Peptides against a protein of PDB entry 5VZU. Designs and how they scored, part 112

Target 1, 271 residues: chain A of PDB entry 5VZU
Amino acid sequence: GRTLEDIFHEHMQELILMKFIYTSQYDNCLTYRRIYLPPSRPDDLIKPGLFKGTYGSHGLEIVMLSFHGRRARGTKITGDPNIPAGQQTVEIDLRHRIQLPDLENQRNFNELSRIVLEVRERVRQEQQEGGHEAGEGRGRQGPRESQPSPAQPRAEAPSKGPDGTPGEDGGEPGDAVAAAEQPAQCGQGQPFVLPVGVSSRNEDYPRTCRMCFYGTGLIAGHGFTSPERTPGVFILFDEDRFGFVWLELKSFSLYSRVQATFRNADAPSPQ

## One batch from the design tools (peptide; made by RFdiffusion4, then SolubleMPNN)

Design b2_p19_1_s1 (from b2_p19_1, 10 letters changed)
Fold by OpenDDE base, seed 2:
Structure b2_p19_1_s1 (fold): chain B 271 residues (1-271), chain A 19 residues (1-19)
Amino acid sequence: as target 1 above (271 residues)
Amino acid sequence: MKEEERKKKLEELRKLFNS
């Protein structure tokens, strides 16, 4: 029978061969494009820039993180056999925060799956409603034919009755102590653990996170065949680290800031 | 894409991401 080692070696050989094939296809057509770092804005969740991703057999990936109002984007700087450079590998909806449960319930993949799928359905509903408002706003310029439809009249009737008594029962207003939603203290990170059955290439991930958001990741077959968005969770650990949980893949990607300083990498000021 | 083809693609991607 094939050993686990044989299967691993066969898979590694296939990955090396795929890397050789996709690089060699472009050997005669190298195009160089200058990359500019996005300008930092005060409202950016963290400083935008280059991040090194480590996940699965893709090895080392470089992603540009940028902010676009209430959305964040991870754009591939490095391509792979499935997804070419310049594609948006992750899209994050900063309107849809994911509240992680306690540390015990964070180990339950089905609980995380429930939370993410509920948020996905809300995002879908908001997209449908916003599409309907944009559609209906064009239709109502039908001509106001003010036909004066007539004054039909009449009817009457009555009547009565009576007295029912004033029962005093002075039910004390139970102080509904509105549990003041403690403003999620933006300063204290919450304990973080991956759900059981989510694969991580490295067990050395941050065990505390600041906040999480709903997002989608791009997946495709080899040669960018049948590209689609799959649901996931963006996890902000700190200023220099974020993660992405690929829900359908049951995998975790860790991204760490590239600390290299680049001269002349700033975008030209919009004149 | 048929659901069976999607399932196969997700299984291939799981192997790729978890290797």
Scores: peptide ipSAE 0.347, ipTM 0.894, DockQ to the pose 0.617
Fold by OpenDDE base, seed 1:
Structure b2_p19_1_s1 (fold): chain B 271 residues (1-271), chain A 19 residues (1-19)
Amino acid sequence: as target 1 above (271 residues)
Amino acid sequence: MKEEERKKKLEELRKLFNS
């Protein structure tokens, strides 16, 4: 039988050949663009920057993580045969936390799938509702010609009287036991495990996560054919590591911060 | 995208991510 190594070599050769074909089809007209690191903001979930990702057989990829208000984005710095460089490989909605169950129930892919799909439907509803409010507001600024409507007089409406009967209805104070929302201990990591049947390149991923968010991943065929967004889970492990669960692919990608320092990588100040 | 084409694409992508 073919070894895993043989399969890996065959796939690498195919990927290299595909890259060569794509680069050769454009008469070698390559445009180089400078990449700037995103500025850090106080409200950023973690420091933005470059992360090395593991995508199965594609090997090592570079993604830039950036924050845009209540959204995060992973932008491909390296392209692959499916998704070119500069595409947003992941989009994270920081408004929509994913609450992982206990460690036993985290192994159940169907449970994770249920949770993610419920959040996806809420996100779709909010997008539909917000689309209606933005549409209605623009229509009514027809020019109100300010015709000076004449000052019609103050009719003194009469002082109706005082009758003050104090009905003593002694409604018992129902002890609304305010269930003290235990402040979600926003600081302690929870145990983390991949669901059974979610493939990872290796089993060497963090077994504790800080928080999870709903997100979408970009998937495409070879040559960026039929690109679409699929539901997934962004897993924040720590300041230097995050993951993405590709729900429909049943795959996990681990991303680790690039520790290299780059000179002159800051965006030029807006003049 | 047709559902069959989508399923095929997802299967191809699963092979690429899981190899």
Scores: peptide ipSAE 0.144, ipTM 0.795, DockQ to the pose 0.643
Fold by OpenDDE base, seed 4:
Structure b2_p19_1_s1 (fold): chain B 271 residues (1-271), chain A 19 residues (1-19)
Amino acid sequence: as target 1 above (271 residues)
Amino acid sequence: MKEEERKKKLEELRKLFNS
């Protein structure tokens, strides 16, 4: 019988062969496009830029992280046999923070799964509600040609009515104890561990994280067949590192900033 | 996509990500 190692080796050889066939088929039709680094904004969660991802069989992948208001995007700079370059490998909803439990409960995959799926349902509801408001608002502005009804001169009736005294009803200002929004402790990372049964290629992932957000990852078959979004967790470790937990894949991808300085890589000013 | 085809795709992707 084939060993698990034989099956993995055959599968890796098939992937290398597919990558070779893909590269060789497109060698005659390579379109080179200049990549520009996203401009940084003061409200960006971290500096946007290029990150190197660790993917199991594909080796090193380059992703560009960019911020778009309350959303972040990871765009593939390197394609793979499943997902071509230029696709959004991850989409992060910065409106939906994931609160990780304590370190003991973080080891429970079912708890993380519950938290993520609850947030996914909220995001779905908000998209349905916002779709209805945007749909209803556009439908009713049929051009009512308001025929100019003639300006009848309504008369200036002058009635003087009298001096009603201001009753000083001294309504006590109920002390609305402004629940002091505890300043989001942006400073201290919380302890972080991957759930049991989530595979990481590198065990040397950061053991503290700053914050987590709901996100979706793009998954497809070979040749970008049947592409779909799968739920996950974006984990910000620090200014130079983030992770993504692929919930349905039970996999973790670590991304580290590319420290190379690129001359003239800034996006052209929008004309 | 049929649920069986989706399951198969997820199993193939798990092998890719975990190798």
Scores: peptide ipSAE 0.353, ipTM 0.895, DockQ to the pose 0.648
Fold by OpenDDE base, seed 3:
Structure b2_p19_1_s1 (fold): chain B 271 residues (1-271), chain A 19 residues (1-19)
Amino acid sequence: as target 1 above (271 residues)
Amino acid sequence: MKEEERKKKLEELRKLFNS
């Protein structure tokens, strides 16, 4: 059997080869940019940072997970022949939670596809509606000629008095049984299984997840040709692991936190 | 992108993800 060390060496050789190919394509002109770890915020779903992805034949993918209000982003730290470094490989909408069905129905790819496509359509509608409101609001800044409206005097509205008659009418409180929104059980993980026909490179994916969200993944041809966003599901397993289901690709990528600590990796304080 | 080119790209990507 291949050892974990053999797999690591093969992936390292592949990364070196890819880096060599890119270096050769750019006539040895390499631009280096320092990356900084994003600061953690109290409202972040998990601690932001570096994650190692299992992604297809491209071997080892490194992504930076960061939070931006109601969005999360996976930014490529490693480039590949299709998508260069610095691109957003995944974009997650934290407004649009995906509710997974029971474990039996989770095996049905068509059920997951239905749920994801319904959320995608809602996101598209919200974008169209918000685009109209932003468009109409900009048109009406015609030059308001600043006619100096004369200071009309503040008429002192009179203090009308105290008459206190306590009308008793004892209207019966209709018991509107407010359907108690079951508090989202933030603590109990849901049983998780991949749908039949979704490929995973790692069979050892977590069998319990905390929550899922709608998201999109970036796909492109070689040399970043015709880039587009494809629908998917972000799956939070725990503090150190998340997954992404690529719906159209029928593929699953598992991402695990890089446990290495980096000295001086924090962003400089804004001066 | 033409739909045929998109389909081909998705098929190529599926092979890469599933290999």
Scores: peptide ipSAE 0.352, ipTM 0.895, DockQ to the pose 0.679

Design b2_p19_1_s2 (from b2_p19_1, 10 letters changed)
Fold by OpenDDE base, seed 3:
Structure b2_p19_1_s2 (fold): chain B 271 residues (1-271), chain A 19 residues (1-19)
Amino acid sequence: as target 1 above (271 residues)
Amino acid sequence: SAKEEREKKLEELRKLFNS
């Protein structure tokens, strides 16, 4: 019977063959499109730009990170046999922060899975509720025939009643138990480790992270067949590095900023 | 079963090639 190793080799051979076919097609017809770097905003989680990342067996790819209000997006600049260039490989919901447990519990894949799936369920509920509010708001624009309501006369304001003495009721200040704002340990990164059974192409991933967010990753079969969004975790390590945990794939992609400066790569100012 | 574990690992491998 086929071993897991045999199947891994067969998939690698197929992937190499597909990469060869695509490369050979490009020799016949190339379409060039200028890419602009996204403008940086003060509220951006990190500076937007080009990142180099690794996808499963595809190897090194280039992704553009951009910010869109409460969402971040990774857009493929390089395509692969599964997902073509220009697709949104990751979509991050900056509204839904993920709290990682301690290092001991971070090694448990089932614990990470639980946390992510609970956030996914909240996102689904919010989408359903927001869909209902948008539906009900359209139904009530029946034509309000503006019947001119007759001007009822302004009744006169009755007179100032007299000086009631200030009773010094010394109400004891009820101890407002200040809900202890968990100190935003914004400065010291949390210790980070991948769960057992999550595959990484880079064993030298950062062992400390700043924050995590819920997101979805795009996966597809060869030739962009049956594309779907799977749940994952965006992990911000620092200004120049982020990761994505593909939950259903049990894989981790590390992205590092492309440090090259490009002349005239800024988006033209909207005139 | 050992078969189910193998099928699961195969699905995980296919997914690693599809991302």
Scores: peptide ipSAE 0.064, ipTM 0.670, DockQ to the pose 0.187
Fold by OpenDDE base, seed 2:
Structure b2_p19_1_s2 (fold): chain B 271 residues (1-271), chain A 19 residues (1-19)
Amino acid sequence: as target 1 above (271 residues)
Amino acid sequence: SAKEEREKKLEELRKLFNS
């Protein structure tokens, strides 16, 4: 029977063959598209721009990080056999911060999985509630023709009964110790380690993170077959580095800013 | 079973190649 090693080799051979087919197709017709850097805004979590990703079977990718209010997006600049260029490889919800536990509990994949799946459920509930408010607001404008209410009969007033004594409710005012929301110390990085069983191509990832957010990653079969969004964690390390934990894949992607200066790469001002 | 564990590992591998 096929070993796990045989299947790994067969899949790697298929991936290499697909990469060869896709690269050979470029010899027939090349289309060049100009890429513009997104404008930086003061409220952006970090400066938007090009990042080099290193992860998984694809190896090295270029993504554009951009900010869209309370969402961040990683858009593929490089295509691969599974996901074409221009697709959103990651979508980050900046409303849903992930709180990482201490270093001891960060090694537990099941704890990270629990935290992420709880946030995923909250995001799903918020989407359902927002969908209901948008649906109900359109339905109520039907003219309610006032059909005359038929006179339902006066059912009678039964009478009973008397006594029970006044218990002295000595409600001591429980001091609601307002748990002072410790101001999120935006400046002190938290110690960071990958959970046991999460695969990284490089052990040289930052061991301190600023903050984490819930997000989704795009996965697909060869030729962009059966594309789906899987839950994950966006990890901000610093101004030039972020990571993504693919929860279902048990993999980690590290992204580093492309430090190259591009002339005339700024988007034209909207007229 | 040993078969189900193998099928699960194969599915984890397939997912790793689909990212």
Scores: peptide ipSAE 0.054, ipTM 0.657, DockQ to the pose 0.170; fails the geometry check
Fold by OpenDDE base, seed 5:
Structure b2_p19_1_s2 (fold): chain B 271 residues (1-271), chain A 19 residues (1-19)
Amino acid sequence: as target 1 above (271 residues)
Amino acid sequence: SAKEEREKKLEELRKLFNS
């Protein structure tokens, strides 16, 4: 019977062959597109830009990290046999911080899985609630064809009187405790370790992280078949490094900033 | 069973190649 090693080798051979076919197509037709770096904003979690990612099976890839309000996005600059260039490999919800447990409990994959799935459920509830508010505002103004009902002259019924006693309904202003947006305290870094059974391409990942967020990663079959979003954890290590834990895949991708200086890589200012 | 564990590991491997 096929061993797990045989299965791994067969899929690696298929992936390498697919990658070779895709790269060999470039020998015949190279399309060059200029990539612009996203503008940095003061409220960006870290400086946006190019990162080199290490995927367990796919190897080294280039992603663009960008910030979009309370969301971060990793866009593939390099494609692979599964996910083409220009796709959003990761989407990070900066509203939903993941609190990692202590270092001993971080080794427990089931604990991380529980925490992530609880946040995933909150994100789904918020999406359903926000979808209902947008739905109710389309009041059925059905065209009341105002058929001109004829002008029947009905009569003068009388003048009942005056006494407006002002009920002082002292509606106490319910203190809407504005949930104080706790400023994203650049908290002291916490010890970080991958859960047991999470595959990393190397053991050389930062052992301290600043903060973590809920996110989703894009997965697909060869040729971008059946694309789906899988839950994960964005791990901010420092200004130049982040990780993504693919929860269902039990894999970790480490991303490191591309330190190359690019001349004229800034987006032209919108005139 | 050892078969179910193998099938689960096979599915985990298939997913690793689809990310």
Scores: peptide ipSAE 0.057, ipTM 0.658, DockQ to the pose 0.160
Fold by OpenDDE base, seed 4:
Structure b2_p19_1_s2 (fold): chain B 271 residues (1-271), chain A 19 residues (1-19)
Amino acid sequence: as target 1 above (271 residues)
Amino acid sequence: SAKEEREKKLEELRKLFNS
């Protein structure tokens, strides 16, 4: 019978062959699309741009990181046999911060899984509630038949007089000690380690992270069959590095900024 | 069982190749 190793080798050979077919098909690509770098905004978590991802069997991929209000998006610039170029490989909800436990508990995959799945459930509830508010708000525009309300007469408002008693009640201004929300010291990174059983391509990942967020990753079969979104964790390491933990896949992708400067890569100003 | 653990690891590998 086939060993796990035999199946892995056969599947790796198939992926290499598929990559070769895809790359050879790109040589026959008649349609070129210009890619623009997203404009940077002051409120962006980090500078948007191109990142090189290293994950799974797919090797090196290029992803565009962009910010869309309280969401971040990783868009594939390079496609693979499963996910074509232009797809959103990751979608990050910047409203849903993940707090990692201490290093000992970070090694526990079940603890990370619990935290992520609890956030996933909150996101699902918020989407259902927001869908109901948007649905109910559209339903009540029944046709207001503009019945012509009859001209009710101008009742003369009587002129009643001036009595001016200045009640002095000197209510003491209670000192609302505005607890100065100490600006969350964004500066001290938390120690970071991958859970046991999460596959990384190498152990050379940052051992300190700034913050984490809930996100979803796109997975599909070969030829983009049965695409689905799986839960994960976006990990911001620094200005130039982020990771994504694919929870259901038990895998980690590391993304590093492409340091190349591109001339004339800025998006045209919206006219 | 060792068989179920193998099948689970195969399914995890298949998923890794679908990401």
Scores: peptide ipSAE 0.056, ipTM 0.657, DockQ to the pose 0.183

Design b2_p19_1_s3 (from b2_p19_1, 7 letters changed)
Fold by OpenDDE base, seed 5:
Structure b2_p19_1_s3 (fold): chain B 271 residues (1-271), chain A 19 residues (1-19)
Amino acid sequence: as target 1 above (271 residues)
Amino acid sequence: MEEKEREELLEELRKEFNS
């Protein structure tokens, strides 16, 4: 029988071959598109830009991190055999902060899974509710065929009088204390550890994180077949590093800012 | 995607990501 090692070697050879085919196909059609860095906004969680990530056997990948209101996006700059360049490898919902437990409970994959899946269900509910409000508004413009129904003169029933009793019952509207969204204290980072059974290609990941958010990763078969979104956790470590936990893959990807100063990478100001 | 095909895809992706 094939050993697990034989299967791994065959699979790695296939991935290398596919990577070679894709890179060689790109080499024959290298339309160098200038990539512009997204402009930084004051409300951006960190400076947008290029980050290098590692995806196991896929090796080194480049993603563009950008911010879009309450969403962040990682766009693939490098493609792989599964997901071509220009696809959104990660989408982060900045409305859905994940609070990691203590270090002891962070080691428990099932606890992280529970937290992420509870957030996923909330996101799904919000999407369903927002979909209903958009649906009801369009229905009622049926063409009112204005059939001119004849003006029957309804009679002037009389003006009964004014009696005025002023009952003042000032029911104080209970101030629904809108739970003030505690401003995201860019405070002291919390201790961070990967759950047991989450693989990281690099064990030298930051052991302190600033913030975590719910997100989804894009997965697909070879040739971008059956693309779907899988739940995960975006982990902000610092200004130059973030991670993504692929929950269903039990994998962690570390992304580090590309420190190369690209001269003229700024988008031309719209004239 | 059938659930079986999805799990097969996830298994291959686990190998790819965890190698």
Scores: peptide ipSAE 0.544, ipTM 0.944, DockQ to the pose 0.636
Fold by OpenDDE base, seed 2:
Order: C-alpha cells, then sequence, then structure tokens
Structure b2_p19_1_s3 (fold): chain B 271 residues (1-271), chain A 19 residues (1-19)
C-alpha cells in the first residue's frame, strides 16, 4: 500500500511540477509591472505595505495589505498554481470584530467556528437588507394619482365600568448596575492560541493579539478553477504581523512585514 | 461545483496548506 510518506512525496512532486509548468509557460512572455505602495492614512489599522506569508507548500508568498474604508485587502503579488498574482487572497471586514473567548475556550475549534459562522450570517443579512433598500428606492416613483376615495362614516358604541383598588406595593427599583462595557483597552493585547486541530506551518506565532476581524480568503483549484470565498479570521498581532485562520481548511497563515525600503515605490500623488 | 467536487478541492487544499 502507499505509505503516508509516499503520498506526501507524490503530492510535493506534483506541486513542484505545477510550479515549473506555470512559470515556464511565461518564460517567453515576461511582463514587468511596477508596484506602488499604498499611501498610509491616519485611520489605517496598521501601516499598509508588503507582507511575507509563510503557509503551505506554496513557499514564499508576497501580499500587499491595503485599507479601503471599513475593509482591508490582501492582494497577491506572487501567484501560485491555484491563484494568480493580482487576486485578492484575503478580504477583511473591519465592521465585524471577532471577540475571542478566554484562552481555554480559544482551544475549542467548534467555539471559534460558531463565532465566525454567526458573524458570516450577520454579514449576509446586512448585504440582503442593503440590496433591498437599493431596489425599493427605484420602485416608488409611481404616479401619485390622488383619487379622492370617499368619506365612509359611522359606527358607535359604548360603555362601562368600574373601580379596581390602588394596591401600593412599593417594589424597590433594583439598581440594574449596567455592567459598563469596559472599553476594550486598545493597548493591552489578549492571550492568543490556535484552536486544537488548526495546522500551523510554524509553531512560532505570537501568543498575544491586539484584535480580530471577520474575513474571507480566496480558494481555487489548479489553474484558478472554481474560485470562491471561504470564511476566516484576520488576527492583528502587531504593527508588522497579522495572521489568517482559514476556517474550512483548519489552517493558519502568518504574515510578516517586508522590512526592505523601496525607493520610488510611493504612488504618484493624484493630480 | 458539486458538493463532492468542493470537498475534494478542500481536501487537496488542506494537504497543500498543511505540508
Amino acid sequence: as target 1 above (271 residues)
Amino acid sequence: MEEKEREELLEELRKEFNS
């Protein structure tokens, strides 16, 4: 029978062969495109720029992180056999913060899955409601034919009745101590651990995170076949590191800022 | 994509991401 090692070697050989094929297909037609770094904005969650991903058999991936109002995007600078360069590998919804439980419950994959799927359903509902408001706003310009429908009249009736007594019972207003939602102290990172059964290529990931958000990752078959968005969690560790948990893949990708300084990489000022 | 083809794709991607 095939060993697990034989299957792993066959799969690695296939990935190497595919990497060779997709690179060699373009050997005669190299197109160079200038990449500009996004301008930094005051409201950006972190400084935008190039990040190095280290996940899976794809090896070294370069992603551009950029901010677009209440959304963040990771755009592939490097392609792979599944997803070509220029695709949005991750899309982050900065409106939908993921609150991680305590460290004990963070180890439970089913708890993380529940939280993420609940947020996914809210995002879906908001998209449906926003689609309905955009649809209904066009329909109501039907002509106001003010037909004066007539004054139908009448009916009457009555009557009673009586007295029921004034029972005084002075129930003390129980001070509902509104548990003041302690403003999530933006400065203190929370303890972070991957759920049991989430694979990480490197066990050396940050054990403290600042905040998490709902997001989606792009997946596709080889040659960019059947591309779709899968749910996940964006994890901000610090100014130079973020992660993405691929929920359906049970996988974690760590991204670290490329510290190289690029001359003339700034986008031309919009004239 | 049929549900079966999707699960086969997810299984191959799990191998790729976990290698």
Scores: peptide ipSAE 0.538, ipTM 0.942, DockQ to the pose 0.639
Fold by OpenDDE base, seed 3:
Structure b2_p19_1_s3 (fold): chain B 271 residues (1-271), chain A 19 residues (1-19)
Amino acid sequence: as target 1 above (271 residues)
Amino acid sequence: MEEKEREELLEELRKEFNS
């Protein structure tokens, strides 16, 4: 298997060129910031941390995966000519699970596109509805003059008595067989294949996935011009691997955990 | 972004992702 060093060596020229482009673009004014690994939480879908991905001709992409309640984020650690470091390359909605069809229908790009676009429309509706409730709620805080409402006395409700008549009527309980929602087998991965016409740089992508979620990827022109969010699918394979299907790009990016341990990479405890 | 400029960007990005 290719070592981390082998991958860095193959893309070293591209990374040097990218770094040169950025150094030149910013007139040699470089700001360095220390990155910290996000703390792991019990409710995190997988352990947060650094992942390496293949992003197009730009070679090796490094992203930080982090969890924020019902959202996950991939933050660029490496910049590229289009998207600078520190941007959220992917944003995942953990409320909106994507159910992949059977393996035969997974090969149909139009079926995946339909499923994703239906979820996108639901997310858009929820954002519009939540925006209206937040807007109307702020308008009605006129200064309520605190008129002291007089303490109305607690009327003691009388203890009505015990009359016990035992009426028997034996109505047969109709067996409403509640279809037991089969507990989503959280443990069994489903067979996974990319749709026909989705490009993958890595043919060795996992053929089984645990779960999928709706998400958006960030795209922009060179120099971060006209940045926008495009719909996609986050695919969790295992604890150390996830993918992102860029729907409009018909492309798949595979991300694998960086196995390197970093000393002093933990965030300082809030003092 | 105009729709034409957006499609040109998507075509560029498709080339980058597929290279």
Scores: peptide ipSAE 0.545, ipTM 0.943, DockQ to the pose 0.647
Fold by OpenDDE base, seed 1:
Structure b2_p19_1_s3 (fold): chain B 271 residues (1-271), chain A 19 residues (1-19)
Amino acid sequence: as target 1 above (271 residues)
Amino acid sequence: MEEKEREELLEELRKEFNS
């Protein structure tokens, strides 16, 4: 039988050949676009920039991480046969934290799947509700022609009298013990492990994470056919490392900051 | 995308990500 290594080599050769065909089909008319690093903002979860992805048979991928209010985006700098460069490979909702269970229950893929899918349904509900409010607000600014309605006279409605006897209904104040939400200690990393059956390229991922968020990953067929967003988990490990769990793919992508300094990579100041 | 085509795509992507 073919070994996993044989299949990997055949697939790698196919991907290289596809890349060669795509680059050759355009009569070498390659358009180069300058990439600017996103400016850092004080409210950014980590410093934005270039990250090296290490996942799958595609080998080395470069992703730009950027922050957009309560959303983060991973934009492909390198394309692959499925997803071209410039596409948003991951979109992260920084409003929707994923609470990982204890280390034992983190090994359970079905538990992670449940947690992620519950968050996905909340995100869908919020999108439906917010879509209704934005629709109703625009309809009512028809020009109210202010026709001056004539001053109809003050009819003096009479002073009805006083007799409100105070019923002393002594409703016992039910001590709503406000369960003091212990301020989630926003600074201590928690133990992290991939669920059983989630594939990683290697076992050399961080075993502690700072926080997790709901996100979606972009998937497509070859040539960017039938692109869709699949649910996943953004894992922030540290200032220089994050991961993404592709829930439906049962796969994990590790991203590490590119430590290279680029001269003139800053966006031109708006003139 | 038809559900069958989607599952075929997911299976190919699983192979690509797990290699």
Scores: peptide ipSAE 0.455, ipTM 0.922, DockQ to the pose 0.641

